# Designs tried in a protein design run: peptides against a protein of PDB entry 6A30. Part 27

Target 1, 150 residues: chain A of PDB entry 6A30
Amino acid sequence: AQDADNVLQPIMDLLDSNLTLFAKICEKTVLKRVLKELWKLVMNTMERTIVLPPLTDQTMIGTLLRKHGKGLEKGRVKLPSHSDGTQMIFNAAKELGQLSKLKDHMVREEAKSLTPKQCAVVELALDTIKQYFHAGGVGLKKTFLEKSPD

## One batch from the design tools (peptide; aimed at target 1 D16 A135)

Design b2_p20_4_s2 (made by RFdiffusion4, then SolubleMPNN; from b2_p20_4, 12 letters changed)
Fold by OpenDDE base, seed 2:
Structure b2_p20_4_s2 (fold): chain B 150 residues (1-150), chain A 20 residues (1-20)
Amino acid sequence: as target 1 above (150 residues)
Amino acid sequence: DEEERFRALLEQARADALAA
């Protein structure tokens, strides 16, 4: 549980921040599409993070998230005008792109069979992420999440 | 309203993850 939390927390923090923004500015269909892409990204990132030795991954995710998270700290700013929204989307996309880069840097070490502990962490993480993306029914459908090849 | 609901659900999911 603690290991899963350590892996998921940075991802969830990033997702929470970005999804909140997306929920505000995106129409439902656009939001769903964004969520699907995020789902893929998270699945891929998680797979790599869990397969890779835990020590390097937390630092990398944390560092990547810290470098980009400094911009998100500012307060209850009123939804900026359309132009500001576009910039926010761009910034969010940039952050997502960095997660993708993290994926690329997370060299698949040879698919070492996940240890039972790693498998348990993956299962827990998957359940949590599925719940997160389902978001009580307002997010992605459970059927999609379960059938996702990612 | 939908945004707030979504945010609340995300927060709940986070809380559940921490409790797990």
Scores: peptide ipSAE 0.066, ipTM 0.584, DockQ to the pose 0.395
OpenDDE base, seeds 1, 3, 4, 5: peptide ipSAE 0.058, 0.034, 0.031, 0.028; ipTM 0.563, 0.539, 0.528, 0.527

Design b2_p20_4_s3 (made by RFdiffusion4, then SolubleMPNN; from b2_p20_4, 13 letters changed)
Fold by OpenDDE base, seed 4:
Structure b2_p20_4_s3 (fold): chain B 150 residues (1-150), chain A 20 residues (1-20)
Amino acid sequence: as target 1 above (150 residues)
Amino acid sequence: DKEAEFRALLQKARAEALAK
């Protein structure tokens, strides 16, 4: 559980910041599309965080995610006007895109089989994130979350 | 306010997930 929390906390902080912003400025259909892209990004990030780097590097990845997320927190700017919303989405997307670049810098270690402990952490993390993205029905549909390549 | 509702639900989902 603690290992899952260590992996999830930076991701959740990033999501809380960005999803709040997107909920304010996006139309419903646009928001849904953004959520789907974020879901893919989160799944990919989790896979790399848990599977590729050793557990010792999780702190480093968490720090990196926090550094990228803190760039967004400094932007807890007052709700800008609608015109500023597009720019904010662009900036947020750019910051999220930097998380994808972090993916490219992570040394592809050979796909070692996950230990039972790592599998348990992944399972717990996935359940948590699915619940978070579903958000009581206002987020992504359960069917989409369950059919995602986990 | 759909935004407030969405935020509240996200926070609730996070809290519930972390409690398990």
Scores: peptide ipSAE 0.054, ipTM 0.614, DockQ to the pose 0.489
OpenDDE base, seeds 1, 2, 3, 5: peptide ipSAE 0.049, 0.058, 0.052, 0.054; ipTM 0.622, 0.614, 0.605, 0.617; seeds 2, 5 fail the geometry check

Design b2_p20_4_s4 (made by RFdiffusion4, then SolubleMPNN; from b2_p20_4, 9 letters changed)
Fold by OpenDDE base, seed 1:
Structure b2_p20_4_s4 (fold): chain B 150 residues (1-150), chain A 20 residues (1-20)
Amino acid sequence: as target 1 above (150 residues)
Amino acid sequence: SEAEAFREKLQAARKAALEK
């Protein structure tokens, strides 16, 4: 659905950009760990977006991702020299850390009920994101994705 | 290498997931 695409596209663009970068510079074990942390971040952000009234007409996720995603575009992926790779990981981790900090600043407002249409959009979005992280079995395990990232 | 194969598979699978 167009509505689901509108919600998903900014998230997927950010995730794909970050994962593309990490995939180039990280070994398998590190990359899997990054996937797990990104999954937790996405799920926590989505949960809050669903439960908390969006502060703006733009999905909190979209706004957050746009504000933080602008920092990633300026990273001309110069093939990092070995020394540059570590710095890039550090910078990326810092950006992810800022997203995590946003979690702490979100004021709990009254939970809004979703319309049936909104529920369907969320379900579709979740399924798509799960599929993305599962990556045909190469990424995260289904059992991990089915558990709440508490 | 195993790492390269993993990265390639992950990239391909991610791309396929985004195209659905």
Scores: peptide ipSAE 0.490, ipTM 0.907, DockQ to the pose 0.201
OpenDDE base, seeds 2, 3, 4, 5: peptide ipSAE 0.483, 0.443, 0.456, 0.361; ipTM 0.907, 0.898, 0.901, 0.880

Design b2_p20_5 (made by RFdiffusion4)
Pose (drawn by RFdiffusion4):
Structure b2_p20_5 (pose): chain A 105 residues (1-54, 100-150), chain P 20 residues (1-20)
Amino acid sequence: AQDADNVLQPIMDLLDSNLTLFAKICEKTVLKRVLKELWKLVMNTMERTIVLPPSKLKDHMVREEAKSLTPKQCAVVELALDTIKQYFHAGGVGLKKTFLEKSPD
Amino acid sequence: TLPSVEERIKKIQEAYEEKE
């Protein structure tokens, strides 16, 4: 849990002063649109940075084996991910839980 | 839920309630 906090700390320091600034000055729809968009952005960047997928093999170029995360690493990633979701739900001001769960991103 | 996240969510909620 402490490790998951440390992982999310950089992105939370960035969004905190912001998300906070918004909903204070945005209509509901405007806020929701921005959060939905920032949501897609975070999920996409995570997909393309910490978990980029894995070369000519014999003759026909095959994808290499993924280097598995350690058990502790897997757990930190799952928890940190579940935490960002709650962070965007924001207890009922951010995105709805139903939207986040069915988010294709 | 991580305590640090709960504190940040409270700030968002308070800022939204101030607007309302």

Design b2_p20_5_s1 (made by RFdiffusion4, then SolubleMPNN; from b2_p20_5, 8 letters changed)
Fold by OpenDDE base, seed 2:
Structure b2_p20_5_s1 (fold): chain B 150 residues (1-150), chain A 20 residues (1-20)
Amino acid sequence: as target 1 above (150 residues)
Amino acid sequence: MLPSVQKRIQRIQEAYQESL
């Protein structure tokens, strides 16, 4: 339980801040698109972090996500004018896009088989993140979350 | 589910509902 919490907290902190921001500034249809892209990014990042030995007890996911999330924390979200909102979305999307570039620098170390304990933590983390994106049915559909991103 | 996570999910649900 504690190990799962330690893994989840950094991810949830990032998701909470970003999704709350996006919910405030995006129209519903735009929000859904952002959520889908963010979901894919999270899944891809998790997959790589599972495949790559965690460099530190802090899940590389949390650190990766935190390094890019630092730009967003400074925005005391004044309700941006429509023009400012678009720029904020663009900047946030750009920051998220930079997370994808870290892909190329992650040396494909041989997928160390996760221990059963590590697998259980990852499964719990994934289920929790799915629930977070589903948000009681207001967010993404379960059918979308259950599909592996190609 | 951890209570901390439940609270976060609830906050996100509220944020999404406000955007609808």
Scores: peptide ipSAE 0.354, ipTM 0.856, DockQ to the pose 0.509
OpenDDE base, seeds 1, 3, 4, 5: peptide ipSAE 0.330, 0.328, 0.343, 0.351; ipTM 0.843, 0.841, 0.848, 0.855

Design b2_p20_5_s2 (made by RFdiffusion4, then SolubleMPNN; from b2_p20_5 with T1M E6Q K10A E17K K19A)
Fold by OpenDDE base, seed 2:
Formats: C-alpha cells, sequence, structure tokens
Structure b2_p20_5_s2 (fold): chain B 150 residues (1-150), chain A 20 residues (1-20)
C-alpha cells in the first residue's frame, strides 16, 4: 500500500492540477481529447518507468513530478481569458512534455522483470489511475481505458 | 493531510461537469 502511494501521489498531484485547469479552460469536446492524450502520456510514462528503472528510482520520478507540479501555484484562479487559457494549455503541455524527456534520461537498464510485489503495486496504481480518468463515468469511457495506449 | 483518491476523484468529477 505504501509503495503504491509513493508512486501514485506525485502522479495524482500532477493530474489534479492539470486536469482541473483543463476542465476550466476547455469545452467538453476539447477536454475529452486532452484527457485521451494525457492518458496515453501517463500510461506510456508509467510503462517506461516500470519497465526500465527499479522502483527505487520512483521516488526520484515522484520528486520530479512534484517539482514540475509546484509551478502551478495556488494563485487566485482568475478565470483566464480565452487567450490566457490557450497559453496555459501550452504551458501545461510543455510541462507534460518534459516528462517525456525524463523518459529518455532514464537509463535503459536492462528490462528487469518486476517482482511479484512490484507487479501488484503497478496493477494497483494502474487501476487507481483508470478510476481517476473514468471519474465515475464523467471522464473517459472504460472501454477506452482498457485499450492499449499505443 | 493529503486527500484520499476518492476525494480527488470527486473533485475532478465536479471539474468535468463544469466543462459542459
Amino acid sequence: as target 1 above (150 residues)
Amino acid sequence: MLPSVQERIAKIQEAYKEAE
């Protein structure tokens, strides 16, 4: 449970901030598209994080994710004007894009097979994130979340 | 105290509804 929390908390913090922002500035159809792309990004990041680095480095990823998430200071959410919203999406996308670069710096250590414990943690983490994106049915459809992010 | 996953989901649900 604690290991799953260590993996989930940074991701959830990032998602909370970005999805809340996107929900405020995007209309429903655009939001849905953003959610789909973000889902793919999260899944790809997790897959690479799980397959390539030992779980010990997840604290580093968590710290990096947290460091990038802190840039969205709880400033008084003045409803951004339409122009401000586009810039915020761009900035958020850029920040999320930096997560993809982190993917390249994660040393391709030989794909060490996950231990059964690690697999269980990953499974729990994935299920939790799926629930987050599904959000009781107001988010992405289960059928989409069950498909490969490829 | 960090919010629970359920609390986070609830918050996101409300955010998604606002996007309608």
Scores: peptide ipSAE 0.476, ipTM 0.896, DockQ to the pose 0.364
OpenDDE base, seeds 1, 3, 4, 5: peptide ipSAE 0.468, 0.474, 0.465, 0.466; ipTM 0.893, 0.894, 0.892, 0.893

Design b2_p20_5_s3 (made by RFdiffusion4, then SolubleMPNN; from b2_p20_5, 7 letters changed)
Fold by OpenDDE base, seed 4:
Structure b2_p20_5_s3 (fold): chain B 150 residues (1-150), chain A 20 residues (1-20)
Amino acid sequence: as target 1 above (150 residues)
Amino acid sequence: MLPSVEERIERIKKAYEESL
């Protein structure tokens, strides 16, 4: 549905860019940790945004993630030399840290009840994002993705 | 044309497999 695509495309664009970068620069154990933290961040942002005003034309999630993701677009991914890899991880960690601060600036407006249509769109978006983080079993475990982020 | 969700998932799966 067009509404689901409008929600998913900005999120998928951000995830595609960031996760592709992290996959290239991170060792497996570091990558798993980054994925877990990014998952928690995405879930917390979605939970708060679902409580935030109606799914207007640009999903607030996509706009918030795009405003903070614009820092990554300027970086033509130079394949980091070994020395540049550490700096890229540091920059990526700094960006993740800035996204976590966005958590504190999102004013909890009164939870307007989502319409059944909005709920269905959110559920579809959540399922798609879970599949993206699971990546056919190479990414995060299903049991981790099914738990509420602490 | 924007890639499908399935195509994006397959792309990221491949990127993870290459990092292992």
Scores: peptide ipSAE 0.407, ipTM 0.865, DockQ to the pose 0.370
OpenDDE base, seeds 1, 2, 3, 5: peptide ipSAE 0.384, 0.397, 0.393, 0.378; ipTM 0.859, 0.860, 0.862, 0.852

Design b2_p20_5_s4 (made by RFdiffusion4, then SolubleMPNN; from b2_p20_5, 7 letters changed)
Fold by OpenDDE base, seed 2:
Structure b2_p20_5_s4 (fold): chain B 150 residues (1-150), chain A 20 residues (1-20)
Amino acid sequence: as target 1 above (150 residues)
Amino acid sequence: MLPSVQKRIQKIQEAYQESL
């Protein structure tokens, strides 16, 4: 339980900040599209982080997500003018896109088999993130979240 | 679900509902 919380907190901090921002600045249809792309990015990032580095207590996922998310924290969301909102979405998408570039620097270490404990943490993390994106039915549909992003 | 997570989800639900 505590290990899963330690893994989830950095991810949730990033998601809280970004999703709250997107909810404020995006129309519903745009928001859903952003959520879908963010979901794919999160899933791909998690998959890579599970396969490549040992889940150390400071999960590389949370650190990576936090390192790339730090640019967004200082934005007191002044309601951007319509032009500023588009730029903020673009900047946020660009920052999220930098998470994809980390792929090129992650040496494919052989997929170390996760310990049963690590598997349980990952499963709990995935379920929690799915619930976060579903948001009681206001967010993404369960059927979308249950599909592999591949 | 951890109470901290539940609170965060609730806040996101509220944020999404306000955007609708």
Scores: peptide ipSAE 0.404, ipTM 0.873, DockQ to the pose 0.535
OpenDDE base, seeds 1, 3, 4, 5: peptide ipSAE 0.394, 0.383, 0.399, 0.400; ipTM 0.870, 0.866, 0.871, 0.874; seed 4 fails the geometry check

Design b2_p20_6 (made by RFdiffusion4)
Pose (drawn by RFdiffusion4):
Structure b2_p20_6 (pose): chain A 105 residues (1-54, 100-150), chain P 20 residues (1-20)
Amino acid sequence: AQDADNVLQPIMDLLDSNLTLFAKICEKTVLKRVLKELWKLVMNTMERTIVLPPSKLKDHMVREEAKSLTPKQCAVVELALDTIKQYFHAGGVGLKKTFLEKSPD
Amino acid sequence: VLPSVEERIKKIQEAYEEHE
């Protein structure tokens, strides 16, 4: 849990002062649109940084084996991910839980 | 939910209540 907090710390320091600034000055729809968009952005960047997928093999170029995360690493990633979801739900001001769950991103 | 996240969610909720 402490490790997951450390992982999220950088992105939370960035969004905190912001998300906070918004919903204070945005209509509901405007806020929801922004959060939905920032949500897609975070999920996409994570997909393309910490978990980029894995070369000519014999003759026909095959994808290499993924280097598995350690058990502790897997757990930290799952928890940190679940935490960002709750962060965007924001207990009922941010995105609805139903939306986040069915988010294709 | 992580305690640090709960504190940040409270700030968002307070800022939203001020807007209402």

Design b2_p20_6_s1 (made by RFdiffusion4, then SolubleMPNN; from b2_p20_6, 7 letters changed)
Fold by OpenDDE base, seed 2:
Structure b2_p20_6_s1 (fold): chain B 150 residues (1-150), chain A 20 residues (1-20)
Amino acid sequence: as target 1 above (150 residues)
Amino acid sequence: MLPSVQERIEKIKKAYEESL
């Protein structure tokens, strides 16, 4: 339980900030698209982090997500003018896109088999993140979240 | 006190309901 919380907190902090911002500035259709892309990014990042070095107490996922998310924190959501909103979405998407570039620098260390404890933490984390993106049915559909992002 | 996961979900749910 505690280990899962330690993994989830940094991810949730990032998601809370970004998704709340996107919910405020995006039209419904755009928001759904952003949510889908963010979901894919989160899933891909988690998958890579699971395959890569041991979940140290400071989960590399949370650190990576936080390191790339830091650019967004200082934005007191002034309701951007329509032009500024598009630029903010673009900048946020660009920052999220930088998470994808981290892929090229992550040396495929041999997939260290997760311990049963690590597997349980990851499963709990994934389920929680799915619930977060589903948001009681207001967010993404369960059928989308249950599909492999590949 | 850090918000619980459930509190975070409810918060984002509300934000989505207002925007979606």
Scores: peptide ipSAE 0.445, ipTM 0.880, DockQ to the pose 0.362
OpenDDE base, seeds 1, 3, 4, 5: peptide ipSAE 0.427, 0.437, 0.433, 0.441; ipTM 0.876, 0.877, 0.879, 0.878

Design b2_p20_6_s2 (made by RFdiffusion4, then SolubleMPNN; from b2_p20_6 with V1M E6Q E17K H19S E20Q)
Fold by OpenDDE base, seed 3:
Structure b2_p20_6_s2 (fold): chain B 150 residues (1-150), chain A 20 residues (1-20)
Amino acid sequence: as target 1 above (150 residues)
Amino acid sequence: MLPSVQERIKKIQEAYKESQ
């Protein structure tokens, strides 16, 4: 239980901050597109995290996610002009893209099968993230969230 | 106190509704 909470809290904090920000700065159609891309990115990041580093390096992911989440807080909410909103999305995408590159430097340790405990943590994390993106039906459709982000 | 997952989801729902 405690291990799951330690993994979930940083992810939830990141999602709360980013999804709330995107909802504030994007109109509905743009928001849906951003949510779809963010979903794919989160899923790919989680998949790589599960397959490539053992969950023991969760402290690094949590620290990386926390470092990126804190970078968004310091922006005084100046109502972004249309240009500022685009730049913020671009910067967020760039920062998230850099997270993917940092993972490519994490040496493919042998695909150690996840322990049952690790699998349970991942399943709980995935379910929680799906709930954030679905948001009771006002976000992404369940059918979209159930598809592989390939 | 840390907010519950349900409370966090509710806040996101409200944010999405405001964007619609």
Scores: peptide ipSAE 0.461, ipTM 0.889, DockQ to the pose 0.409
OpenDDE base, seeds 1, 2, 4, 5: peptide ipSAE 0.460, 0.461, 0.461, 0.456; ipTM 0.889, 0.888, 0.889, 0.887

Design b2_p20_6_s3 (made by RFdiffusion4, then SolubleMPNN; from b2_p20_6, 7 letters changed)
Fold by OpenDDE base, seed 3:
Structure b2_p20_6_s3 (fold): chain B 150 residues (1-150), chain A 20 residues (1-20)
Amino acid sequence: as target 1 above (150 residues)
Amino acid sequence: MLPSVQERIEKIKKAYEESK
């Protein structure tokens, strides 16, 4: 339980901040598209985190996610003009893309099979994040969340 | 106190509903 919370809290904090911001600045149709892309990114990031670094390096991902999340708070909410909103999405996508590149430098340590405990933590984390993106049906559809982000 | 998962879901649900 505590291990799952340690992984989930930084991710949820990042998602709360970013999704709340996107909900404020995007129209519903654009928001749905942003949610889909963010879901794919989160899933790919989690998959790589599970497969490539042992869960012990989660402190690095949490720290990286926290470092990127804190960068978003300092912006005085100037109501972004339409151009500013696009730039913010682009910057967020770029920052998240850089996180993926940083992972490519994490040497493929031997694909150590996840321990049963690690698998249980990952499953709980995935279920929680799915619920967050579904948001009682106002977010993404369950059928979309159940598909592989490939 | 850290917000519960349910509290976080309710907050984001409200944010999505308020989106234009």
Scores: peptide ipSAE 0.495, ipTM 0.904, DockQ to the pose 0.364
OpenDDE base, seeds 1, 2, 4, 5: peptide ipSAE 0.488, 0.494, 0.494, 0.493; ipTM 0.904, 0.904, 0.904, 0.903

Design b2_p20_6_s4 (made by RFdiffusion4, then SolubleMPNN; from b2_p20_6, 8 letters changed)
Fold by OpenDDE base, seed 2:
Structure b2_p20_6_s4 (fold): chain B 150 residues (1-150), chain A 20 residues (1-20)
Amino acid sequence: as target 1 above (150 residues)
Amino acid sequence: MLPRVQERIERIQKAYEESL
């Protein structure tokens, strides 16, 4: 339980910040599209993190997510004018794009088989993130979340 | 589910509902 919370907190902090922002600035159809891309990014990031050694990875994900999230912490979300909303989406998409480029620099450390404990933590983390993206049915469809490569 | 995670999910759910 505590180990899963420690893994989830950095991810949830990122998701809270970004999803709250996107919910405020995006129209429903745009929001759903952003959520789908963010879901794919989170799944891909988790997959790579699971392949990396657990102690360095929490710090790396947290640092990477924090390094990209530092631009979002400043100031009262002024409801952007239509032009400002587009720029915020563009900036957020650019930040997400930079997270995708990190893909190429994560040296495939040897895929050490996860210990049963690590597997259980990852499964719990995945289930929690699925519930977060589903958001009681107002977010992504459960069928979309379940079809994601586990 | 951890109570803190549930609270965060509810917050996001509310944010989505306000955007609908």
Scores: peptide ipSAE 0.273, ipTM 0.804, DockQ to the pose 0.549
OpenDDE base, seeds 1, 3, 4, 5: peptide ipSAE 0.254, 0.251, 0.269, 0.259; ipTM 0.798, 0.794, 0.803, 0.797

Design b2_p20_7 (made by RFdiffusion4)
Pose (drawn by RFdiffusion4):
Structure b2_p20_7 (pose): chain A 105 residues (1-54, 100-150), chain P 20 residues (1-20)
Amino acid sequence: AQDADNVLQPIMDLLDSNLTLFAKICEKTVLKRVLKELWKLVMNTMERTIVLPPSKLKDHMVREEAKSLTPKQCAVVELALDTIKQYFHAGGVGLKKTFLEKSPD
Amino acid sequence: EEEELKEKFLKPAEEKLEEA
């Protein structure tokens, strides 16, 4: 849990002062639109940075084997991910839980 | 209002970490 906090700390420091600034000055729809968009952005960047997918093999170029995360690493990732979701739900001001769960991103 | 909103954005994340 402490490790997951440390992973999220950089992105939380960035969004905190913000998300906070918004909902204070945005209509519901405007806030929801921004969060839905920032959500997609975070999920996409994570997909293309910490988990980028894995060369000519014999003759026909095959994808390499993925280097598995350690058990502790897998757990930190799962928890940190579940935490960002709750962070965007924000206990009922951010995105609805139903939307986040069915988010294709 | 700003403090309340900040709490609403932070509390669920803190609670999830405490549960873990």

Design b2_p20_7_s1 (made by RFdiffusion4, then SolubleMPNN; from b2_p20_7, 7 letters changed)
Fold by OpenDDE base, seed 2:
Structure b2_p20_7_s1 (fold): chain B 150 residues (1-150), chain A 20 residues (1-20)
Amino acid sequence: as target 1 above (150 residues)
Amino acid sequence: EEEELRKKFLEPRKKKLAEA
């Protein structure tokens, strides 16, 4: 319980902040697209965190997501005008795109096999995140979430 | 554990989405 909470809390804080912002500034169709890209980003980040040697426990997933989310964390989000909203989406999409390119440059350090405990934590975290993105049917479709490379 | 995580992270989000 505590280990999964420690892993999830930084991710969920970031997701809640970003999704709250995007829900306010994006049209529904654009929001759905952003959610799909965020889902991919989260999955890729988790995969890398699992495959990369655990740097000290709590900091890496949150730091990886935060390092790439730095453009969004600053001050009171002025509701951008329609033009500003488009630019924010473009910037967010550009940042997400840069994250995808980082996949090719990270030398696959030897995938240390997760301990059974670590596997259980990851499975629980993944399930929770899937449910979060599904949001009782308002979010992403289950079929999309299930096809994500586990 | 899963239920506690859902209560902590999912339910607040559902509420926010329902209010938006």
Scores: peptide ipSAE 0.217, ipTM 0.802, DockQ to the pose 0.092
OpenDDE base, seeds 1, 3, 4, 5: peptide ipSAE 0.158, 0.172, 0.179, 0.174; ipTM 0.758, 0.772, 0.774, 0.772

Design b2_p20_7_s2 (made by RFdiffusion4, then SolubleMPNN; from b2_p20_7, 7 letters changed)
Fold by OpenDDE base, seed 2:
Structure b2_p20_7_s2 (fold): chain B 150 residues (1-150), chain A 20 residues (1-20)
Amino acid sequence: as target 1 above (150 residues)
Amino acid sequence: ELEEIREKFRKPAEEALAKA
């Protein structure tokens, strides 16, 4: 449990930061699209992290996600103080574009074998992340999350 | 304990999305 928490905390900090931002600037339909892109990014990052050479599972996942998160932040368009709804949508769309670009820069590596402990941590992490994105039913649909390869 | 971890992260997500 503690190991899973240690792995999840950096991921969730990043997700919470991004989700909070998007919730402020996105209409509900746009926000759902943003969530889908975040989901794909997280899944791809986790897939690579378990395949990449052993830094501590915690450090690797956190570092990769933070690196990508910082990339997103750098491209984050600051909204003018008096932006209209059109400008907000445009900025949200631009942020989505940045997420997609970050995904494309992720290099695929071959899957490495995990210890039973590592497998348990990954399974718990994946389940927790799915629940996070579902958010009691106000987020992504379970059917979408279950069909996503991870 | 595992459920507590899940709940720890679920609640903030729900709150954030409820503001949209």
Scores: peptide ipSAE 0.275, ipTM 0.841, DockQ to the pose 0.089
OpenDDE base, seeds 1, 3, 4, 5: peptide ipSAE 0.185, 0.365, 0.197, 0.197; ipTM 0.793, 0.879, 0.800, 0.799; seed 3 fails the geometry check

Design b2_p20_7_s3 (made by RFdiffusion4, then SolubleMPNN; from b2_p20_7, 8 letters changed)
Fold by OpenDDE base, seed 4:
Structure b2_p20_7_s3 (fold): chain B 150 residues (1-150), chain A 20 residues (1-20)
Amino acid sequence: as target 1 above (150 residues)
Amino acid sequence: MEEELRQKFLKPYQEALKKA
């Protein structure tokens, strides 16, 4: 349980900040598109971390995401005006771009097999993230979340 | 703890999505 929380907490902090922002500033159709791209990014990042774990550290995914998520200060962002929304989207996209860079750095490491414990942690993390993106049916469809991002 | 995380993050997010 604690290991899963260590992995999930940084991911959820990053996702919560970005997704909450997008939910406030984006139209429903745009929001769905953003959610799909975010889902792909998260899944690809996790897949690379799992397939090419740089370190035996079970919290590696969480640590990596935490390092990239530190730029999202928990500041009670007052809802910016529509003009400020574009800049916020740009900033959020920049932060998400850091996850993409992480993906590129991880490709160079030799694939190590995950321990059963690490697999269980990843599975739990993935399930939680899926539920978050589904958001009780208001977010992405289950059919989309069940498909592997090709 | 997983449920606590879900309640902490998921509920506010769902509410935000419902208003969109």
Scores: peptide ipSAE 0.313, ipTM 0.827, DockQ to the pose 0.090
OpenDDE base, seeds 1, 2, 3, 5: peptide ipSAE 0.303, 0.325, 0.310, 0.303; ipTM 0.824, 0.833, 0.827, 0.824; seed 2 fails the geometry check

Design b2_p20_7_s4 (made by RFdiffusion4, then SolubleMPNN; from b2_p20_7, 8 letters changed)
Fold by OpenDDE base, seed 5:
Structure b2_p20_7_s4 (fold): chain B 150 residues (1-150), chain A 20 residues (1-20)
Amino acid sequence: as target 1 above (150 residues)
Amino acid sequence: EEEEIRQKFLQPYQDKLKEA
């Protein structure tokens, strides 16, 4: 219980702050795109934090931003200010990069494999985050959240 | 206990999204 709360609290605080901001400033279509990108970023950050501990926060953020930066240009989505919305997404991505602080809360024993307890905490965290992004049906579709981020 | 943890984090966010 306490371990799951310790892992979830920083993630949920960060997500709550960013998603609340985006919900206020973005049109529904823009919000859905932002949510999809944030979901991918969160999943990739969690995966890398679990699988690749020695990577610096900057390398993880830089790699994520480089992969996703190509896709956002094409959509004629009327962000109120194209520059401001892109900068906000970029800032949110930087803040989500601080999910690397999960490293401080995940007691990694030197063992290459997660303990059953650590696996249970990660599963609970992932499920909670999925439900958070679904937001009772006003957020992302369950079918999207259940797909592995390719 | 798991459901309690989920509700602790989800409910405040869902409420904010309903108000936006």
Scores: peptide ipSAE 0.212, ipTM 0.795, DockQ to the pose 0.087
OpenDDE base, seeds 1, 2, 3, 4: peptide ipSAE 0.203, 0.128, 0.134, 0.203; ipTM 0.787, 0.714, 0.717, 0.794

